# Peptides against a protein of PDB entry 7SID: the designs that were tried, part 80

Target 1, 151 residues: chain A of PDB entry 7SID
Amino acid sequence: LHMYLMLLKELPGEEYPLPMEDVLELLKPLSNVCSLYRRDQDVCKTILNHVLHVVKNLGQSNMDSENTRDAQGQFLTVIGAFWHLTKERKYIFSVRMALVNCLKTLLEADPYSKWAILNVMGKDFPVNEVFTQFLADNHHQVRMLAAESIN

## One batch from the design tools (peptide; made by RFdiffusion4, then SolubleMPNN)

Design b2_p20_5_s4 (from b2_p20_5, 10 letters changed)
Fold by OpenDDE base, seed 2:
Structure b2_p20_5_s4 (fold): chain B 151 residues (1-151), chain A 20 residues (1-20)
Amino acid sequence: as target 1 above (151 residues)
Amino acid sequence: SSFEEERKKRAKEIEEKLLS
């Protein structure tokens, strides 16, 4: 897990950006990792914090590439799952904070939610729509973070 | 589009793993 997360973290920071094909390969185990640790709040928080770098990488890539769209889709599914579990009150505020940061980064990369759309249970939810829900989060720090991101 | 359908299919498969 540690090695994998380190690789994810270093994606945008490398001197030479990886081809999207390589990014896809790195994303493949992500869903499995998230599934294995879905009940561990600390690990989930760490995962969400590290995948911020993946979001940045995906946002900088050529969106017209099929591989880019594929990578975006796989990543968004993971984010969607975290959001879904959040709606089911499975995650504490610190995990939700990390998720909000991911959503914020997605919106920065795709302000008009052209590709930043979460598909959960067969339904599509634009990230901007999902993000606004955190403005009404039960925890004050989550609300504050969401509000700061809007301004 | 065909891409959208494929994305939804993939999402369903991954979601099933994540939410199982």
Scores: peptide ipSAE 0.128, ipTM 0.727, DockQ to the pose 0.690
Fold by OpenDDE base, seed 5:
Structure b2_p20_5_s4 (fold): chain B 151 residues (1-151), chain A 20 residues (1-20)
Amino acid sequence: as target 1 above (151 residues)
Amino acid sequence: SSFEEERKKRAKEIEEKLLS
């Protein structure tokens, strides 16, 4: 786990995107790791913080390529699962903060939710609509973080 | 398309695994 998390952390930012093939290789174990540690709040927070680099890479790639669509799909499925479990009150505020940062980064790359759409239980939820719900989060820090991204 | 069908199939499998 720790080695994998270090690899995610070492992903370059927006200025130095990785080849999409490398991004896909790093995404492959992600669903398995998230499944195994879904009840560990600290691990979930760490994962969400590290996958911010993946979103930055997605925004710099050729959006028409098959590999880009594949990477987007795999990533959005994981985010959708975290969103679903958040709706079920499974995560503390610090994990929700990390999720909001991921959604904020997605909106920076796709402000009109052309591709940033979460599919949960067979239904589509555009990230811009999902994001608005965090403006009414029960924790003040989550509401403030969400409000900062709107301004 | 075949690609879209494969993507949806994979997404469903990953979702079921994450939510199990």
Scores: peptide ipSAE 0.112, ipTM 0.703, DockQ to the pose 0.809; fails the geometry check
Fold by OpenDDE base, seed 3:
Structure b2_p20_5_s4 (fold): chain B 151 residues (1-151), chain A 20 residues (1-20)
Amino acid sequence: as target 1 above (151 residues)
Amino acid sequence: SSFEEERKKRAKEIEEKLLS
């Protein structure tokens, strides 16, 4: 876990997007890592903070390829799971803050949720609709962070 | 579509792991 988190932390940002093939390789173990540490709030927060680099890379992709769709799908599956568990009140505010940041970045890349759609329990939830729910979050800092995206 | 079915399949697998 430590090695994987360190790799995620050292990834380049939006200014230097990674090849889609590299993004896919990084996403492959992500779901397994998240499942193993789903009950560890600190690890979940750290993962969500570090995968922001992946979101930025996905947003910078101009090529419509199978690899792009695959990467988007794998990433959105993980985000959808975090969102679902958030709705079940499984995560503290700091984890929800990190999730909101991921959703904000997704909306910047895809403001109309053309591809940014969460599939949870067999149903599709566009990120733009999901995001508005955080405006009513129980924690004031989460509401404030979500509100920043509206301005 | 095939892509939609793949997304649903992956989502179900991840959910089962996370909710177990």
Scores: peptide ipSAE 0.120, ipTM 0.732, DockQ to the pose 0.661
Fold by OpenDDE base, seed 4:
Structure b2_p20_5_s4 (fold): chain B 151 residues (1-151), chain A 20 residues (1-20)
Amino acid sequence: as target 1 above (151 residues)
Amino acid sequence: SSFEEERKKRAKEIEEKLLS
């Protein structure tokens, strides 16, 4: 886990995007890691903070490529799982803030949710629709972060 | 579409693993 998290931390941003093949290799173990540690708030927060770089890479890629669609699908499913558990009130505010940052970055890359769509329990939820719900979050800092993302 | 069905299939597989 530690080595994986360190690897995620060292991911380059928008200025130096990774090849999509490398992104896929990094995403492959992500669902397993999230599954094993989904009840650990600190690990979840750390993961969400580090995968921000993945979103930046995905936003610059050609969405018509198979690898891009695969990477987007795997990533969005993980985000969807965090969203689902958030709806079940499983995460503290600091984890929700990290999730909002991920959603904010997704919206910066895809403001109209053309590809940023969460599939949760067989249903599709556009990220822009999901994001607006955090404007009404129970914690004031989460609401403030969400509001800042709109401007 | 075929793409949408594949996306849903992939999401279901990963979600079952994540939420099990």
Scores: peptide ipSAE 0.130, ipTM 0.728, DockQ to the pose 0.580

Design b2_p20_6_s1 (from b2_p20_6, 12 letters changed)
Fold by OpenDDE base, seed 4:
Structure b2_p20_6_s1 (fold): chain B 151 residues (1-151), chain A 20 residues (1-20)
Amino acid sequence: as target 1 above (151 residues)
Amino acid sequence: SSRREQRQKELEEKQQQLLS
C-alpha cells in the first residue's frame, strides 16, 4: 500500500502531465486498493488527496484517445464508489472534504460534466449535480469548501 | 463496440467488488 501511495503522490500536476499510458497503469490497481481499505478513513483520505493530480492530467489529455477514456473510467469508477459510500454515511467529514476537492478539480476541468459523469450501479450522475449535494452537507467545513468552489 | 462493452463490464465488476 505505502509503495503504491508513494507512486500516486509523485504524479505531476497540470503543468507537467504524464503520458496517458503511464497514468492508466497507475490507475488500474486503484479500485482494488480502495476495495481493501474502504473502511480505513485515513487511507481513503490519503488516496483521494493523491488522485487530485490524476484529474489534472486527465483534463489536459486528448479525450478521443482510448487510453484517456480507459483512464477516465478507472478513476470515475472509484470516485463514484466513494460518493456512494458517502451517501451511506460511511465517511467522516475529513474524507468528504477530500472527495469534494476531487469533485472541485473535476468541475474545473469539465464544468459542464461532458465526461465527468459518475456511473454507480448502472445509473449516471453528472458531477455538477453531485457536487451541489455537498452544499447541504451536515459539516460546516464541507459546506464552506463546496461553496468556495462555486463562488 | 464489443471492446467498449467489455471495458464497461470490467469497470462495473471492479465497482461491485469495491462496494461489496
Scores: peptide ipSAE 0.623, ipTM 0.925, DockQ to the pose 0.829
Fold by OpenDDE base, seed 3:
Structure b2_p20_6_s1 (fold): chain B 151 residues (1-151), chain A 20 residues (1-20)
Amino acid sequence: as target 1 above (151 residues)
Amino acid sequence: SSRREQRQKELEEKQQQLLS
């Protein structure tokens, strides 16, 4: 786990995007790691914070590339799961904050949710619609963070 | 596309495992 988290942490940001092939290889084990540690709030928060760099990489890539679509799928699968678990009240506010940051970054890259669509249990949920739910979050800091993206 | 269908199936299985 720690080695994987270290790799995620050291991912280049928007200024120095990785080849999509490398991004894809890093994302493939992500769902399994999240599955093993979904009950650990600190680990989930750390993962969500680190994958922000991945969102930036995905937004700069050609959306018509097969590798881009695959990478997007790997990433959105995990985000969709975290969102679902959030709705089930499984995550504390600090994890929800990290999730909102991911969703915010997705909206910046894809304001109309053309590709940023969460598929959970066979149903599609555009991120722009999902994001509005956090405006009514029970924790004030989550609401404030969500509101910053609207203004 | 058979390739896309296979990818989607694998992603669904991954998500199901995560949510199990």
Scores: peptide ipSAE 0.625, ipTM 0.926, DockQ to the pose 0.826
Fold by OpenDDE base, seed 2:
Structure b2_p20_6_s1 (fold): chain B 151 residues (1-151), chain A 20 residues (1-20)
Amino acid sequence: as target 1 above (151 residues)
Amino acid sequence: SSRREQRQKELEEKQQQLLS
């Protein structure tokens, strides 16, 4: 886990995007890692914070590439799962805040949710629709973070 | 395409495993 998290952390930011092939290879094992540690709040928070770099890379890539579509799919699968578990009240506010930051970054890259669509159990949920739900979050800090993203 | 369908199926399986 720690080695994988280090790899995620070392991803370059928006200024230096990685080749999509490298991003894809890093994302392929992500769902498995999340599955193993989904009940650990701190690990989930850390993962969500680190994958922000991935979102930035995805937003700057050629969307017509097959590797880009695959990478987007791998990433959105995990985000969709975290969102679903959030709806089931499995995560504390700090994890939800990290998720909101991911969703915010997705909206910045894709404001109209052309590709940023969460598929959960066969149903599609555009990120812009999902994001608005956090405006009504039970925790004030989550609501505030969500509100700041809209304004 | 069959390739796209296969990728989608794999992603669904990954998500199901994560949510199980």
Scores: peptide ipSAE 0.623, ipTM 0.925, DockQ to the pose 0.832
Fold by OpenDDE base, seed 5:
Structure b2_p20_6_s1 (fold): chain B 151 residues (1-151), chain A 20 residues (1-20)
Amino acid sequence: as target 1 above (151 residues)
Amino acid sequence: SSRREQRQKELEEKQQQLLS
């Protein structure tokens, strides 16, 4: 786990994009790692914080390639799962904060949710619609973070 | 395409495993 998290942490931001092939290779194991540690709040928070770099990298890549679509799919699968578990009240506010940051970054890259669509149990949920739910979060810091993303 | 369908199926399976 620690080696994988270290690799995620070392992903460059928008200024130094990685080849999409490399991004994809890092994302492929992500769902499995999340599956193993979904009940660990600290690990989930760490994962969500680290994948912010991936989102930034995906946003910079304006290529309509198979690898880009695959990478987006791998990422959105995990985010969709975290969102679903959030709705089931499985995560404390700090994890939800990290999730909102991911969604914020997605909206910056795709404001109209052209590709940023969460598919959960066969249903599609555009990120812009999902994001509005956090404006009504029970924790004030989550609401504030969500509001800052809109304003 | 068959390839796209296969990718989507694999992603769905991954998510199901994560949510199991």
Scores: peptide ipSAE 0.624, ipTM 0.926, DockQ to the pose 0.825

Design b2_p20_6_s2 (from b2_p20_6, 9 letters changed)
Fold by OpenDDE base, seed 4:
Structure b2_p20_6_s2 (fold): chain B 151 residues (1-151), chain A 20 residues (1-20)
Amino acid sequence: as target 1 above (151 residues)
Amino acid sequence: SERRKKREEELKKKQEELLS
């Protein structure tokens, strides 16, 4: 886990995007890691914080490439799962804040949710619609973060 | 395409495992 998190942390941001092939290889085991540690709030928060770089990387990539679509799918699968578990009240505010940051970055890259769509159990949830729900989050810091993201 | 369907199925399985 620690080695994977370290690698994920070192992923370059928007200014220096990695080849999509490399990003894809890093994302492939992500769902398995999240599955193993889904009940660990600290690990989930850390993962969500680190994958922010992935969103920035994806935002500047060629959306028409096979690797980009695959990478987007891998990423959105995990985000969708975290979103679902959030709706089931499985995560504390600090994890939700990290998730909001991910969604914020997605909206910056895709304001109209053309590709940023969460598919959970066969249903589609555009991120722009999902994001607005955090404006009504029970925790004030989450609401504030969400509000700042759209202002 | 068959490739797309395969990817979608794999991702579906991954998410199901994560949510199990």
Scores: peptide ipSAE 0.570, ipTM 0.913, DockQ to the pose 0.830; fails the geometry check
Fold by OpenDDE base, seed 2:
Structure b2_p20_6_s2 (fold): chain B 151 residues (1-151), chain A 20 residues (1-20)
Amino acid sequence: as target 1 above (151 residues)
Amino acid sequence: SERRKKREEELKKKQEELLS
């Protein structure tokens, strides 16, 4: 876990985008890591904070390539899972804050949710629709963070 | 395409495992 988290943390982000092939290789084990630590709030928060760099990379890539679509799918699969577990009240506010930041970044890259769509259990949820739900979050800091993205 | 279908199926399995 520690080694993987370090790799995620060291991603340069939007300023220095990585080749999509490298991003894809990094994303492949992500779901497994998340699965193992889904009940650990601190680890989940850390993962969500680190994958922000991935979102930034995806936003600057050629969306027409198969590798880009694959990378998007890998990433959105994990985000969708975190969102689902959030709706099931599995995560404390700090994890939800990190998730909102991910969703915010996705909306910046894809404001009309053309590709930023969460598929969970066979159902599609556009990120713009998902994001609005956090405006009504039970925790004030989550609401405030979500509201900052709108204004 | 077959490749796309395979990818989607793999992602589905990954998510199911994560949510199990």
Scores: peptide ipSAE 0.567, ipTM 0.912, DockQ to the pose 0.869
Fold by OpenDDE base, seed 5:
Structure b2_p20_6_s2 (fold): chain B 151 residues (1-151), chain A 20 residues (1-20)
Amino acid sequence: as target 1 above (151 residues)
Amino acid sequence: SERRKKREEELKKKQEELLS
């Protein structure tokens, strides 16, 4: 886990995007790692914070390429799962904060949710619609973070 | 396409495992 998290952390930002092939290699194990540690709040927070760089990379790539679609799918699968577990009240506010940051970054890259759509159990949930739910979060910091993204 | 369907099935399986 530690080695994987280190690799994930070292993803460059928007200014220096990685080749999509490298992004895909990093995303392949992600769902499995999340599955193993979904009950560990600290690990989940760390993962969500690190994958912010993935979204930045995706936004700088050719959105019509097969590799980009594959990377988007891998990422959104995990985000959708975290969102679902959040709805089931499985995560504390700090994890929800990290998730909101991911969703915020997605909206910055895709304001109209053309590709940023969470599919969970066969249903599609555009991120721009999902995001509004956090405006009513029980924790004030989560609400404030969500509000900053809209205003 | 067949390729797209295959990807979608794989992602579905991964998510199901994550949520199990």
Scores: peptide ipSAE 0.558, ipTM 0.909, DockQ to the pose 0.827
Fold by OpenDDE base, seed 1:
Structure b2_p20_6_s2 (fold): chain B 151 residues (1-151), chain A 20 residues (1-20)
Amino acid sequence: as target 1 above (151 residues)
Amino acid sequence: SERRKKREEELKKKQEELLS
């Protein structure tokens, strides 16, 4: 876990995008890692904070390439799972904060949710729709963070 | 395409495992 998290942490931002092939290799074990540690709030928070760089990298890539679509799918699968577990009230506010930041970054890259669509259990949820739900979050800091993207 | 279909199925399986 720690080695993988270190690798995620070292991922450069949007100013220095990685080849999509490298992004794909990084994303491949992500779902498994999340599955193993889904009940650990601190680990989930850390993962969500680190994968922000992945979204930034995706935003600079050719959105029409097969590898880009694959990377998007890998990433959105995990984000969708975190969102679903959030809806099931499995995560404390600090994890939800990290998730909102991920969703915010997704909206910046894809404001109209053309590709940023969370598929959970066969149902599609556009990120712009999902994001607005956090405006009504029970925790004031989560609401405030979500509102910053709108105002 | 078959490739896309296969990818989507694999992603579905991964998510199901994560949510199990």
Scores: peptide ipSAE 0.557, ipTM 0.909, DockQ to the pose 0.826

Design b2_p20_6_s3 (from b2_p20_6, 8 letters changed)
Fold by OpenDDE base, seed 5:
Structure b2_p20_6_s3 (fold): chain B 151 residues (1-151), chain A 20 residues (1-20)
Amino acid sequence: as target 1 above (151 residues)
Amino acid sequence: SEREEERKKELQEKQEKLLS
């Protein structure tokens, strides 16, 4: 786990994008790692914070390439799962804040949710619609963070 | 496409495992 998290942490931001092939290689194991540690709040927060770099990288890629679509799918699968578990009240506010940051970054890259769509159990949920739910979060810091992304 | 459908199935399986 530690080695994998280090690799995620070292992903460059928007200024220095990685080849999509490399991004994809890092994303493929992500769902499995999340599966193992979904009940660990600290690990989940760390993962969500690190994958912010992935979203920034995806925003500069050619959205018509197969590797880009694959990378998007790998990422959105995990985000969809975290969102679902959030609805089931499995995560504390700090994890939800990290998730909101991911969703915020997605909205910046895709304001109209053309590709940023969460599929959970066969149903599609555009991120712009999902995001509005955090405006009514029980924790004030989560609500504030969500509101800042819109205003 | 065939590749797209295959990807969707793989991702669905990954998510199901994560949510199991």
Scores: peptide ipSAE 0.661, ipTM 0.938, DockQ to the pose 0.812
Fold by OpenDDE base, seed 4:
Formats: sequence, C-alpha cells, structure tokens
Structure b2_p20_6_s3 (fold): chain B 151 residues (1-151), chain A 20 residues (1-20)
Amino acid sequence: as target 1 above (151 residues)
Amino acid sequence: SEREEERKKELQEKQEKLLS
C-alpha cells in the first residue's frame, strides 16, 4: 500500500503530464486497493488527495484515445464508488472534503460533464449534478468548500 | 463497440467488488 501511495503522490501535475499509458497502469490496481481499504478513513483520504493529479492529467489528454477512455473509466469507477459510500454515510467529513476536491478538479476540467460521469450500479450521474449535493452537506466545511468551488 | 462493452463490464465488476 505505502509503495503504491508513494507512486500516486509522485504523479506530475497539469504542467508536466505523464503519458496516458503510464497513468493507466497506475490506475488499474486502484480499485483493488480501494476495495481493501474502503473502511479506513485515513487511507481513503490519502488516496483521494493523491489522485487529484490524475484529474489534471486526464483533463489535458486526447479524449478520443482508447487509453484515455480506459484511464477515465478506471478513475471514475473509484470516484463513483466513494460517492456511493458517501451517500451511505460511510465517510467522515475529512474524506468527503477530499472527494469534493476531486469533484471540483473534475468540474474545472469538464464543467459540463461531457466525460465526467459517474456510473454506479448501472446508472449514470453527471459530476456537475453530483457536486451540487455537497452544497447541502451536513458539515459546514464541506459546504463551504463546495460553495467556494462554484463561486 | 465490443471493446467498450468489455471495458464497461470489467469496470462494473471492479466497482461491484469495491462495494461488496
């Protein structure tokens, strides 16, 4: 786990994106790691914080490439799962904060949710619609972060 | 496409495992 998290942390930002092939290879095991540690709030927070760099990479990539679509799918699958678990009240505010940051970054890259669509249990949820729900979060810091992301 | 459906299926299985 720690080695994997270290690799995620070292992902370059928007200014120096990795080749999509490399991003994809890092994302492939992500769902398995999340599956193992979904009940660990600290690990989930750390993962969500590190994958922020992935969104920046995806936003500047060729959206028509197979690797890009695959990478987007791998990433959105995990985000969708975390959102679903959030709806089930499985995550404390600090994890929700990290999730909102991911969604914020997604909206910055794709404000109209052209590709940023969460598929959960066979149903599609555009991120712009999902994000709006956090404006009504029970924790004031989550609401504030969500509001600041829109304003 | 067939490739897209295969990817979709794999991702669905991954998500189901994560949510199980």
Scores: peptide ipSAE 0.660, ipTM 0.938, DockQ to the pose 0.807
Fold by OpenDDE base, seed 3:
Structure b2_p20_6_s3 (fold): chain B 151 residues (1-151), chain A 20 residues (1-20)
Amino acid sequence: as target 1 above (151 residues)
Amino acid sequence: SEREEERKKELQEKQEKLLS
């Protein structure tokens, strides 16, 4: 786990995007890692913070690339799961904060949710629709972070 | 698309495992 998290942490920022092939390889084991540690709030927070760099990479890539679609799918699968577990009240505010940051970055890259769509249990949820739900979050810091992203 | 369907199936299974 820690070796994988270290790899995610060392991902380049938006100014230095990785080849999509490399991004895809890093994302392939992500869902399995999340599955094993979904009950650990600190690990989930760490994962969500680290994958922010991945979102930035995805937003700068060619949308028509097959590898881009694969990478987007791998990423959105995990984000969708975290969102679902959030709705089930499984995550504390610090994890929800990290999730909102991911969703914010997605909206910046895809304001109209053309590709940023969360599929959970066979149903599609555009990120712009999902994001508005955090404006009514029970924790004030989550609401504030969400509100900052609207302007 | 054959590739799209394979991706969809794989990702669905991954998510089901995660949410199990």
Scores: peptide ipSAE 0.660, ipTM 0.939, DockQ to the pose 0.831
Fold by OpenDDE base, seed 2:
Structure b2_p20_6_s3 (fold): chain B 151 residues (1-151), chain A 20 residues (1-20)
Amino acid sequence: as target 1 above (151 residues)
Amino acid sequence: SEREEERKKELQEKQEKLLS
């Protein structure tokens, strides 16, 4: 886990996008890692914070690439799962904060949710639709963060 | 395409495992 998290952390930001092939290879094991540690709030928060770099890379990529579509799918699968677990009240506010940051970054890259669509159990949920739910979050800091993303 | 459908299936299985 720690080695994988270190790899995620070492990803460059938007300033230095990685080849999509490298991003894809990094994302392939992500769902498995999340599966193992989904009940650990601190690990989940850390993962969500680190994958922000991935979101930035995805936003700078060429959408016509098959690898881009695959990478997006790998990433959105995990984000969709975290969102679903959030709806089931499995995550404390700090994890939800990290998730909102991911969603905010996705909206910045894809404001109209052309590709930023969460598929959960066969149903599609555009990120812009998902994001609005956090405006009514029970925790004030989550609401504030979500509100700041709109203005 | 067949490739897209296969990827979709794999991702669905990954998510189901994560949510199990």
Scores: peptide ipSAE 0.660, ipTM 0.938, DockQ to the pose 0.846

Design b2_p20_6_s4 (from b2_p20_6, 8 letters changed)
Fold by OpenDDE base, seed 3:
Structure b2_p20_6_s4 (fold): chain B 151 residues (1-151), chain A 20 residues (1-20)
Amino acid sequence: as target 1 above (151 residues)
Amino acid sequence: SAREEERQKRLEEEQQRLLS
């Protein structure tokens, strides 16, 4: 686990995008790791913070590329799961903060949610629609972070 | 697209395992 998290942490920023093939390789074990540690708040927070770089990489890639769609699918599957578990009140505010940051970055890359759509149990939820729900979050810091992203 | 549908099915299965 920690070796994988270290790899995610060392991902280049948006100014130095990775080849999509490398992004895909890094995303392959992500769902399994999240599955094993979904009950660990600190691990989930760490994962969400590290995958911010993945979002930036995806936003700078060719949207018409099959590899891009594959990477988007892998990533959005995990984000959708975290969002679903958030709705089930499984995560503390610090994890929700990290999730909002991911959603914010997605909206910056895709303001109209053309590809940033969370599919959970066969149902689609555009990120712009999902994001507005955090404006009514129970924790003030989450609401504030969400509100800052609207402007 | 058959390829798109197959990919979506695999991703749904992964998500189900994650949420299980």
Scores: peptide ipSAE 0.564, ipTM 0.911, DockQ to the pose 0.721
Fold by OpenDDE base, seed 4:
Structure b2_p20_6_s4 (fold): chain B 151 residues (1-151), chain A 20 residues (1-20)
Amino acid sequence: as target 1 above (151 residues)
Amino acid sequence: SAREEERQKRLEEEQQRLLS
């Protein structure tokens, strides 16, 4: 786990994007790792913080390539799962903060949710609609972060 | 397309495993 998290942390930002093939390789084990540690708040927070770099890479990629679609799918599958578990009140505010940051970054790259769509249990949820829900979060810091992301 | 549908099925299975 720690080695994997270290690799995610060292992902380059928007200025120096990785080849999509490399991004996809890093995303392949992500769902498995999340599955194993979904009940660990600290690990989930760390994962969400590190995958912010993935969004930056995806935002500047060729959206028409198969590798891009695969990478987007792998990433959005995990984000969708975290959002679903958030709706089930499985995560504390610090994890929700990290999730909002991911959604914020997604909206910056795709403000109209053209590709940033969460599919959860066969249903589609555009990220812009999902993000709006955090404006009504029970924790004031989550609401503030969501509001600052829009304003 | 059939390819896209198959990809979505794989992703759904991964997500179901994550949420199970």
Scores: peptide ipSAE 0.559, ipTM 0.909, DockQ to the pose 0.760
Fold by OpenDDE base, seed 5:
Structure b2_p20_6_s4 (fold): chain B 151 residues (1-151), chain A 20 residues (1-20)
Amino acid sequence: as target 1 above (151 residues)
Amino acid sequence: SAREEERQKRLEEEQQRLLS
C-alpha cells in the first residue's frame, strides 16, 4: 500500500502531464486498493487527495482517445463507489472534503459533465448534480468547501 | 459499440467488487 500511495503522490500536475498510458498503469490497482481499505478513513482520505493529480492529467488529454476513455472509466468507477459509500454515511467529514475536492477538480475540467458522470449500480449521476448535494452536508466545513467551488 | 459495452461491463463488475 505504501509504495502504491507514493507512486500516486508523485504524479505530476497539470503543467507536466503524464502520457495516458502511464496514467492507466497507475489506475489499474486503484479499485483493488480501495476495496481493501474502504473502511479505513485515513487511507481513503489519502487516496482521494492523491488522485487529484489524475483528474488534472485527464483534463489535458484527448478525450476522444481510447486510453482517455479507459482512464476516465477507471477513475470514475472508484469515485462513484466513494460517492455511494458517502450516501450510506460511511465516511467522516475529512474524507467527504477530499471527495468534494475531487468533484471540484472534475467540474473544472468538465463543467457540463460531458464525461464526468458517476455510474453506480447501473444509474448515472452527473457530477454537477452530485456536487450540489454537498451544499447541504451536515458538516459546515464541507458545505463551505462546496460553496467556494461554485462562487 | 461492442467494445464500449464490454468495457462498461468490466467496470461495473469492478465497482461491484469494491462495494461488496
Scores: peptide ipSAE 0.561, ipTM 0.910, DockQ to the pose 0.744
Fold by OpenDDE base, seed 1:
Structure b2_p20_6_s4 (fold): chain B 151 residues (1-151), chain A 20 residues (1-20)
Amino acid sequence: as target 1 above (151 residues)
Amino acid sequence: SAREEERQKRLEEEQQRLLS
């Protein structure tokens, strides 16, 4: 886990995007890691903070590439799972804060939710729709973060 | 496309395992 998290942390940002093939390789273990540690709030928060770099990388690549679609799918699958577990009240506010930051970054990369669509249990949820729900979050800091993101 | 549908099915299965 720690070695993988270190790799995610060291992922270059928007200024120096990795080849999509490399991004895809880094995403392969992500779902498995999340499944193992989904009950650990601190680990989930850390994962969500680190995958911010992935979103930035995805936004700098050719969106018509098959590898891009694969990487997007792998990433959105995990984000969708975190969203679903959030709806089930499995995560404390600090994890939800990290998720909002991920969604904010997704909206910056894809303002019109052309590819940023969460599919959960066969249903599609555009990120802009998902993001709006955090404006009504029970925790004031989450609401504030969501509100600040649209201003 | 068939390839896209297959990809989505794999991702759905992966997500289901994550949420199980």
Scores: peptide ipSAE 0.563, ipTM 0.911, DockQ to the pose 0.752

